# Designs tried in a protein design run: peptides against a protein of PDB entry 3V4L. Part 30

Target 1, 386 residues: chain A of PDB entry 3V4L
Amino acid sequence: GQPLAKDKVALLIGNMSYWEHPKLKAPLVDVYELTNLLRQLDFKVVSLLDLTEYEMCNAVDEFLLLLDKGVYGLLYYAGHGYENFGNSFMVPVDAPNPYRSENCLCVQNILKLMQEKETGLNVFLLDMCRKRNDYDDTIPILDALKVTANIVFGYATCQGAEAFEIQHSGLANGIFMKFLKDRLLEDKKITVLLDEVAEDMGKCHLTKGRQALEIRSSLSEKRALTDPVQGAPCSAEALVRNLQWAKAHELPESMCLKFQCGVHIQLGFAAEFSNVMIIYTSIVHKPPEIIMCDAYVTDFPLDLDIDPKHANKGTPEETGSYLVSKDLPKHCLYTRLSSLQKLKEHLIFTVCLSYQYSGLEDTVEEKQEVNVGKPLIAKLDMHRGL

## One batch from the design tools (peptide; made by RFdiffusion4, then SolubleMPNN)

Design b1_p10_3_s1 (from b1_p10_3, 5 letters changed)
Fold by OpenDDE base, seed 5:
Structure b1_p10_3_s1 (fold): chain B 386 residues (1-386), chain A 10 residues (1-10)
Amino acid sequence: as target 1 above (386 residues)
Amino acid sequence: MTELVSYSTD
């Protein structure tokens, strides 16, 4: 019969905003496009940008809690990385210069933990360099992996080679995602799909002799990303998994705020990623005696590190939100919260209404505090341990 | 102009 997945879960990490290393651009687009494709494939997707070492460890731990017997697990990483002695290391945004294995996440350690879950398929898509790090001479004593089938690695490049992004005047993909996205929805065995992506990359004149896809597989079965999820969650574990995923994707409800002056504000929320939310405000009612009226959001939790200069913009793009701007309402003020993983408490903030009456020179202000609980990834309490 | 940027930190 056709293989069935018990469930399908993906963790996508895109690191770009490195502290001590060159900044990247493509991981933003690559994580977003891959998220949308995997959702069409009935994956439960957690998508995270710009994680520290601690935040990456917690994201992997939460991902491993969603894995169980016969579940399909997919890990995608785009960012800096290296390979020493056949071990792949993902570099967090807070990694020092130079970094070592102790500052990085070893993919083979994650694989070991995934094998303990008896997963139906394990897919690693590693969009990073595979050069040796000469500053790290440590040989990780990896415990012997179990002899298990159903593992697939798609490395964006060969051993000892570099991965590349295409930089244009606008948003563009990494080389790997550029070719992967065109085939990802095909009903093919995952290794056959990746072989076709490798052939397409091999035709690219830009990367010829610089980057080539490497496929490492123990996949003995005909498994595809298109394989249907086994029907309604009948097990307690499947219900828990669905609830955990739903928590990481729960947006605050849209609110109508009423001010004493008679102005009504609509406050809305949109997810760009599991750790990135857009807040938007709009004036939905204004008394005729009020000539000017603006609704600002302010007083965010300090843990979010929100620069007021990037808040309350007239367009989503001015906040750095280029991907979801088409799906947002127009004629709002927009604020992008890009670090929801850092939120320890409830998201409490102030809506400040600034307005003028006809025939008065002085601006009047009214304020309302808003508590929206823990939005998106902040419900997973990724900080439980500091 | 299309530029290839390496993910290398070197």
Scores: peptide ipSAE 0.415, ipTM 0.901, DockQ to the pose 0.856
Fold by OpenDDE base, seed 2:
Structure b1_p10_3_s1 (fold): chain B 386 residues (1-386), chain A 10 residues (1-10)
Amino acid sequence: as target 1 above (386 residues)
Amino acid sequence: MTELVSYSTD
C-alpha cells in the first residue's frame, strides 16, 4: 500500500539579522515560500525568523513535542552555520564573534531526540555553510544514533563549502530554495526529489564549482512529502498535537473600535510568520464635522523592541513586510511585530485617534487600550524557563 | 548584476 504518515510537522528557521555577523536576506523569502508549499502538502508548519540561541532551543523543544511514533518531522534552517567533524551547527542571531558549539544548535543532537520519538521520517534541509569553524575545537561526544533507516539530509552545499544567496534589487531566494521550490510538490521518494534538485542546481552557471547539493540518506522505504496523513485523529495525542499547532497559528479577530467623537476604526491582524504579525488600522466611519483624523497604534510591550519610527506606516513594505502586502487591505496604517517569541504576557497596546473639527485649530486625541491575548507563537510560552 | 553572497562569516 502507499505509505501513510501518522502526521506531518515542520519547523522552519530563517536567521538573517545577526548581531555580530553579516546580515542575510534570502531566508525571509525562503522560509515564506517553503511554508506555503509544505502547507499544500498537509504539513503543520511552524515558521520562525531571527531567533536567539535560547529561542532556537525552545523552538526545537516545541517541535519535538509535536513529534510522535510514525509522524514525519522536517527541519529546515537557513542562515549562518558550520560543520565540525561531521556535526552541523546552526548559528543563532545573538551568537558571539567568534562563535563556538556552546553558542549554537547541533543538528545531530536534534536528530537523536527525533529518533527517541520513533518518527516515521526525519528530513533535514540545511541551507547554511558547511565550512569548518577553526575557533571551535570541541568534539561533541554524540551518543550512537539508532539504526532507524528513515533519515534524509539535504545539504545546500558540499562539506567544507559555502552556501549562497542571490542578491538582486528585489526579493530573491537562496540558491537551494530557488531549485527546491520547483520540485517540492512532486509525488516522488524524497531522495529522488532531492537528486533532481541537485541536477537542476548543477546546471546553474552561477553556482558551478561553488555550491552543489549533497544528499545523505538511510531511507530504506519509498517515503514522499506527498504521503497522505492517516485519517481523523483517533488518539488523544493527535488531538493534543492539533490543538497545540492551532494555538500557535491563531490570529486575533478583527475588531471595530468606536470612539466618542463618532469615528469608527477597523483593527485587523495578519500573520507573515509564526512569530511575525502585521497590525493594520483603517478609518471606516468619520462624522462630516471631523475634517482630518488618523489612528495610530502605540504603547506596545517593551519585550517586543518596537521602534516607533517603523510603526504606523502608509504601506506594508515600509514596515519591512514585502510578502503578505497583496493580501492586506489598502489605505491602512501598518505596523510589523517581528519578535512575537519574546512576548511574555498578553499583547496589550493603545489605539490613539488624533482628529480635528471643522473651524477648530486644535487637534483632539482619544485613546483605547486593546488586549488581543497571546497571538500566534506567543501562545506556546517559549519563555517558561526564565 | 546578480551578486552571489556567501553565508560564510569569514
Scores: peptide ipSAE 0.410, ipTM 0.899, DockQ to the pose 0.836
Fold by OpenDDE base, seed 3:
Structure b1_p10_3_s1 (fold): chain B 386 residues (1-386), chain A 10 residues (1-10)
Amino acid sequence: as target 1 above (386 residues)
Amino acid sequence: MTELVSYSTD
């Protein structure tokens, strides 16, 4: 019979906005597109952008809490990285220059922890460079891995080689995701699917002799990403996992704010990623005596590092939100919260209505404080160790 | 022009 997954869980990390390293672009698109594909495959997906070392550790720990016996685990990473002595290191956005293994996450350590969960399948998709870091002479003493025969690595490039993105005037994928996305929904053994992706990538003239997909597998069974999830959660652990994932994806409810002047504002929320939310405000009712009015969001928690210059934009694109803009209402002011993982407390902010009456030159302001609780990933309290 | 950007830090 076709194998059944007890559940399917994916952690996707895209690091772009490095502090001390070259900025990337493709991880934004790659994580978003892969999230949508894995959701069509009934994966529980946590999608995170621009994580520090500490935030990456916590994201991995939360991912490991979602893993259990017979669960399919998929880790995708897009960003800077290196490979020393066959160990793959994912580079956080706060990594120093030069970085070392102590500043980075070792994928083989994550694999060890996944093996302790007795997972049904472990898939690693590593869209990063595999060059040696000559500033790090640390040889990780890894304990002997168990022989679980359920491991698949898809490396975007060969050992000692680079991974690339395509930069042009618009949104583009990394080279690996460009080919992976076209195959990911195919009902094939995951190693066969990745081999077809390798053949497709091998036809790319841009990366010929520069990047090639490498597959490492111990997978003894015919397992696919298309394998159906075993039906209703039959265990307390499965219920807890479902609840934990649901918490990390709960948006605030849309609110209708009523101001004393009789203006009504709709405040809405949209998820771009598990740690990225768009807030939008729209005027839904305006008295005829009010000629102009705008509803600005302000007074955000300091932990979110929101620059007011990037808030309250007339388009989602002006906030840096290019992916979800089609699904957002038009004629709003938009604010992108890109660091929800940093939120320690409830998301409290002010909605400021600025308006003008007909025949008065002076602007009037009214303010309402809004508490939306902990949105999305902020419900996981990823900061509990600080 | 389409440019390939490396994920290398070097």
Scores: peptide ipSAE 0.418, ipTM 0.900, DockQ to the pose 0.878
Fold by OpenDDE base, seed 4:
Structure b1_p10_3_s1 (fold): chain B 386 residues (1-386), chain A 10 residues (1-10)
Amino acid sequence: as target 1 above (386 residues)
Amino acid sequence: MTELVSYSTD
């Protein structure tokens, strides 16, 4: 019969806003597009942008809690990285210059932990460089991996080579995701699918002789990303996994705020990623005596590092949100919270209504505090280890 | 113009 997955879980990490390293762009698009494709494949997807070392470790730990016997696990990473002695290292956004293995996450260590969960399939999609880091002289003593015959690595590039993105005037994918996305929904053995992606990438004149997909696999069974999930969660563990994933994706409910002046504001929330939320405000009712009014959001928790210069924009794109802008209401003010993983407390902020009456020169302000609890990934308490 | 940007830090 066709293999069944007990469940399907994916962690997608896109690092681009490095502190001490060149900034990237494609990981934003790649994580978003891959999230949408994997959701069509019935994956539970956690999608995270711009993680520190500590935040990456916690994201991996939370991902490992979603894994169990016969679950399909997929890890995608896009960002800076290196390969020493056949070990792949993902570089966090806070990594020093130069970085070492102690500042980075080893993919083979994650694989070891996934093998302890008795997973049905382990897929790694690594959109990073595989050059040697000559500043890291550490020889990782990796414990011998178990012979599970359920492992697939798709490397965006070959050993000792670079991975690339295409930078142009608009948003573009990395080279790997550009070809992967066109085939990802095909009902094929995952190694056959990746081989076809390798052939398609090999026809690209831009990367010919610079980047080539490498497939490393030990996969004894015909497993596909299209393999159906085993029916209704009958186990307590499957219920817990479903609840854990649902918590990481719970948006605040939209609110209607009423001000004393008679203005009504709709406050809404949208998820761009598991750690990225857009807040939007719209005026839904205005008394005729009020000639101008705007509803600003302010007084965010300091842990979110929200620059007021990037808040309350007339378009989602001015906040740096290019992907979900089509699904957002028009004629709002938009604020993008890009670091929800840093939120230790409830998201409390102020809605400030600034307005002017007909025949008064002075602007009047009214304020309401809003508590929306812990949105999205902030419910997982990724910081509880300090 | 399409530019290839490396994910290398070198």
Scores: peptide ipSAE 0.401, ipTM 0.888, DockQ to the pose 0.864

Design b1_p10_3_s2 (from b1_p10_3, 5 letters changed)
Fold by OpenDDE base, seed 3:
Structure b1_p10_3_s2 (fold): chain B 386 residues (1-386), chain A 10 residues (1-10)
Amino acid sequence: as target 1 above (386 residues)
Amino acid sequence: MTKLVPYSTD
């Protein structure tokens, strides 16, 4: 019979906004598209952008809490990276220049921890370079891995080679994701699927002789990403896992704010990623005596690093939100919160209504504080280790 | 012009 997964869990990390390194673009699109595909495959997906070393460690720890016996685990990473002595290192956004193994996450250490969870399948999709870092002479002493025969690595490139994105005037995938996305939903053994992706990528004239997919597998069983999840959670552990994942994906409820002037504002929330939320405000009622009014969001927690110059935009795209704009209401002011992992406390902010009466030149302001609790990933308290 | 950008800094 077709194998059953006890559950399916994915952690997707896309690092782009490096402090000391060249900024990337494709990880935004790649993580978003892969999230939507894996959700169609009944994966519980945590999708995170622009993580520091500490935030990446915590994201991996939270991912490992979702893993258990017979669970399918998938880790995707898109960003800067390197490979020393067959160990793959994912580079956080706060990594120094040059980075070293002490500033980076070793994928083989994550694999060891996944093997301790007795997972049904371990898939690593590494959209990073595999070039040696000559500034890091550290040889990781890895403990001997268990022979679990359930491991698949899809490397976006060969050992010692680079992985690439295509930078142009629009949004584009990285080279690996460009081909992976077209096949990911196929009901095939994951190693067969990746081999077909390798053949498709091998036809790409832009990367011919520069990037080629490498598959490393010990997978002894016919397992696919399409393998059905075993029915309703029968264990306390499965219930806890489902609740933990659900908490990390719960948006605040939309609110109707009423101001003293009689203006009504709809405040709404949309998830772009597990750590990225769009806030939008719309005027749903305006008294006829008020000729103009706008509802601005302000006074965000300092931990979110919200620049007011990037808040309250007339389009989602002006906030840097190009992916979810079709699913957002029109004629709002939009604010993108891109660092929800940094939120220690409740998300409290001010809605400021600025308005003008007919025949008065002076603008009037009314303010209302809003507490939306901990949205999305902020419910996992990823900062509890500091 | 289409630019390839590598996922490494070295």
Scores: peptide ipSAE 0.318, ipTM 0.865, DockQ to the pose 0.803
Fold by OpenDDE base, seed 5:
Structure b1_p10_3_s2 (fold): chain B 386 residues (1-386), chain A 10 residues (1-10)
Amino acid sequence: as target 1 above (386 residues)
Amino acid sequence: MTKLVPYSTD
């Protein structure tokens, strides 16, 4: 019969906004497009942008809690990275310059922990460089990996080589994701699918002789990303996993706020990623005696580092949201919360209505506090280990 | 201009 997955879980990390390193662009698009494709494949997807070392460790730990016997696990990473002595290191956004192994996440350590879960398939997709870091002389003594026949690595490049994005005036994928996305939905053994992606990438004139896909596999079975999830009865562990995933994807409900002046505001929420939410406000009713009115969001929790200069924009694109802008309501003010993983408490903020009456020059303000609980990834309490 | 940007720091 066709192989069955007990469940399918994916963690996608895209690091771009480095503190001490060159900023990237493609990981935004790559994580977003891969999230949508893996959801069509019935994966439970957590998608995270711009994580610190501590936040990356916690995201991996929470991902490992979702893994169990016969579950398919997929880890995707796009960002800066290196490879020393066959060990792959993912670079967090807060990594110093130069970075070392102590500032980075070792993929082979994550693989060891995934093998302890007796997973049905482990897929690593690593869109990072594999060049040696000469500032790190540490040889990690990795414990011997268990002999398992269920591991697949798709490296965006060969050992000692670089992976690239193409920066131009618009949004673009990284080189690896550009070719991966066109084949990801194919009902093929995952190693056959990746081999076809390697052949397609090999035709790219821009990266020919600079970047080539490498496949490393122990996979002895015909397993595909298209393999169906095992139906009912769900084990108690499958129910817990479903509840944990659902909590990390719960948006706040849309609200209608009523002000004393008789103005009504619609407050809405949209997810761009598991740690990135857009708040939008619109005036849905205005008394005729009010000539002008605007609804601003302010007084956010300090842990979110929200610059007021980047809040309350007339377009989603002015907030840095280019991907979900087509699905958002028009004629709103938009605010992008890009660091929901930093939220320790409930998301409490103020909606401020500024308005003017006909024949009065003075602006009037009314304020309402809004508590929306813990949105999206903030429900996982990624800070509980500090 | 199209620029290739590597996913590493030198």
Scores: peptide ipSAE 0.338, ipTM 0.872, DockQ to the pose 0.808
Fold by OpenDDE base, seed 4:
Structure b1_p10_3_s2 (fold): chain B 386 residues (1-386), chain A 10 residues (1-10)
Amino acid sequence: as target 1 above (386 residues)
Amino acid sequence: MTKLVPYSTD
């Protein structure tokens, strides 16, 4: 019969906003597009942008809690990286220059932990460089991996080579995701699918002789990303996994705020990623005596590091949100919260209504505090351990 | 002009 997955879980990490390293762009698009494709494949997807070392460790730990016997686990990473002695290191956004293995996450360590969960399939998609880091002389003593015959690595490039994005005007995929996305939904053994992606990448004139997909696999069974999930979760473990994933994706309910002046504001929320939320405000009712009226969001928790210069924009794109803008209501003010993983407390903020009456020169303000609890990934308390 | 940017700092 066709293999069945007990469940399907994916962690997608896109690091772009490096502190001490060149900023990237493609990981934003790549994580978003891959999230949408994996959701069509019935994956539970956690999608995270711009993680520190500590936040990456916690994201991996939470991902490992979603894994169990016969579960399909997929890890995707797009960002800076290196490979020393056949060990792949993902570089966090807070990594020093030069970075070392002590500042990075070793993919083979994650694989070891996934093998302890008795997973049905382990897929790693690594859109990072595989050059040696000569500043890291550490030889990792990795424990011998178990012979599970359920492992697939798709490397965006060959050993000792670079992976690339195409920086131009606008958003574009990285080279790997550009070809992967066109085949990802095909009902094929994952190694066959990746081999076809490798052939398609090999036709790309931009990266010919510079980047080529490498497949490393020990996969004894015909397993595909299209393999159906085993029916209704009958186990307590499967219920816990479903609840844990659902918590990480729970948006605040939209609110209708009523001000004393008779203005009504709709406050809404949209997820861009598991750690990125758009807040939007719209005026849904205005008394005729009020000639000008704007609803700003302010007084965010300091842990979110929200620059007021990027808040309350007339378009989602002005906040840096280019992907979900089509699904957002028009004629709002938009604010992008890009670091929900940093939120230790409830998301409390102020809605400030600024308005002017006909025949009064002075602007009037009314304020309402809003508590939306812990949105999205902030429910996982990724800071537990400090 | 299309610029290739590597996913490493070297």
Scores: peptide ipSAE 0.326, ipTM 0.866, DockQ to the pose 0.826
Fold by OpenDDE base, seed 2:
Structure b1_p10_3_s2 (fold): chain B 386 residues (1-386), chain A 10 residues (1-10)
Amino acid sequence: as target 1 above (386 residues)
Amino acid sequence: MTKLVPYSTD
């Protein structure tokens, strides 16, 4: 019969905004496009940008809670990385310069933990460098992996080589994602699909002799990313997994705020990633006696590190949101919350209405506090260990 | 000019 997945779960991490290292750009586009493709493949996708070491550890722990016997697990990483002694290290955004294994996440440790869950398929897509880090001489003592015959690694580059993004004047994919996205929906064994991606990358004149896809696989079965999920959640564990994923993707409902002056504001929310949300405000009703009227959001929780200079923009693009802007309503003020994983509490903020009456020079302000609970990834309590 | 940027720090 056709292979069935008990469920399909993906964790996608894109690190760009490094503190002590060169900033990247492609992981934004790559994580977004891969999220949309994996959703079309019936994956439960958690998509995270710009994680610290602690936040990456917690994201992996939450991903492992979604894994169980016969579940397909996919980990994608785009960012800085290295490979020492056949161990792959993902570099967090807060990693020091130079970074070491103690500052980074070892992919083979994650694989060990996935094998303990008795997963049906383990796919790693590693869009990172595989050069040796000469500042780290640590040999990880890894326990022997189980022989599960269900592991696939797609490395964006060969051992000891670099992976690259193409920086130009606009948004672009990394080299690996540029070719992967065109084939990812094909009903093929995952190793055959990746081999076709390797052939397509091999035709790229920009990376010829600099980057080539490497596939490592123990996969003995004809498993594909297109394999159907086994029907209705038959177990209590499957219901819990579905509820936990749904919580991590629940947006606040749109609100209509009414001010004493008779102005009505629509407050709306959009997800860009599991840890990135756009807030937008629009004036939906204004009394004729009010000549000027603006609605600002302010007083965000300090944990979110919101710069007021980047809040309340006339376009989504001015906030740094280039991907979801087509799906947003026009003629709003936009604010991008890019660090929802840092939110320990409820998202409480102020909506400030500034307005002027006809024939009065003085501006009037009205304020309303809004509590939207824990949005998106902030529901997973990634901070439970502090 | 198209610039390749590596996903590593030397």
Scores: peptide ipSAE 0.289, ipTM 0.852, DockQ to the pose 0.780

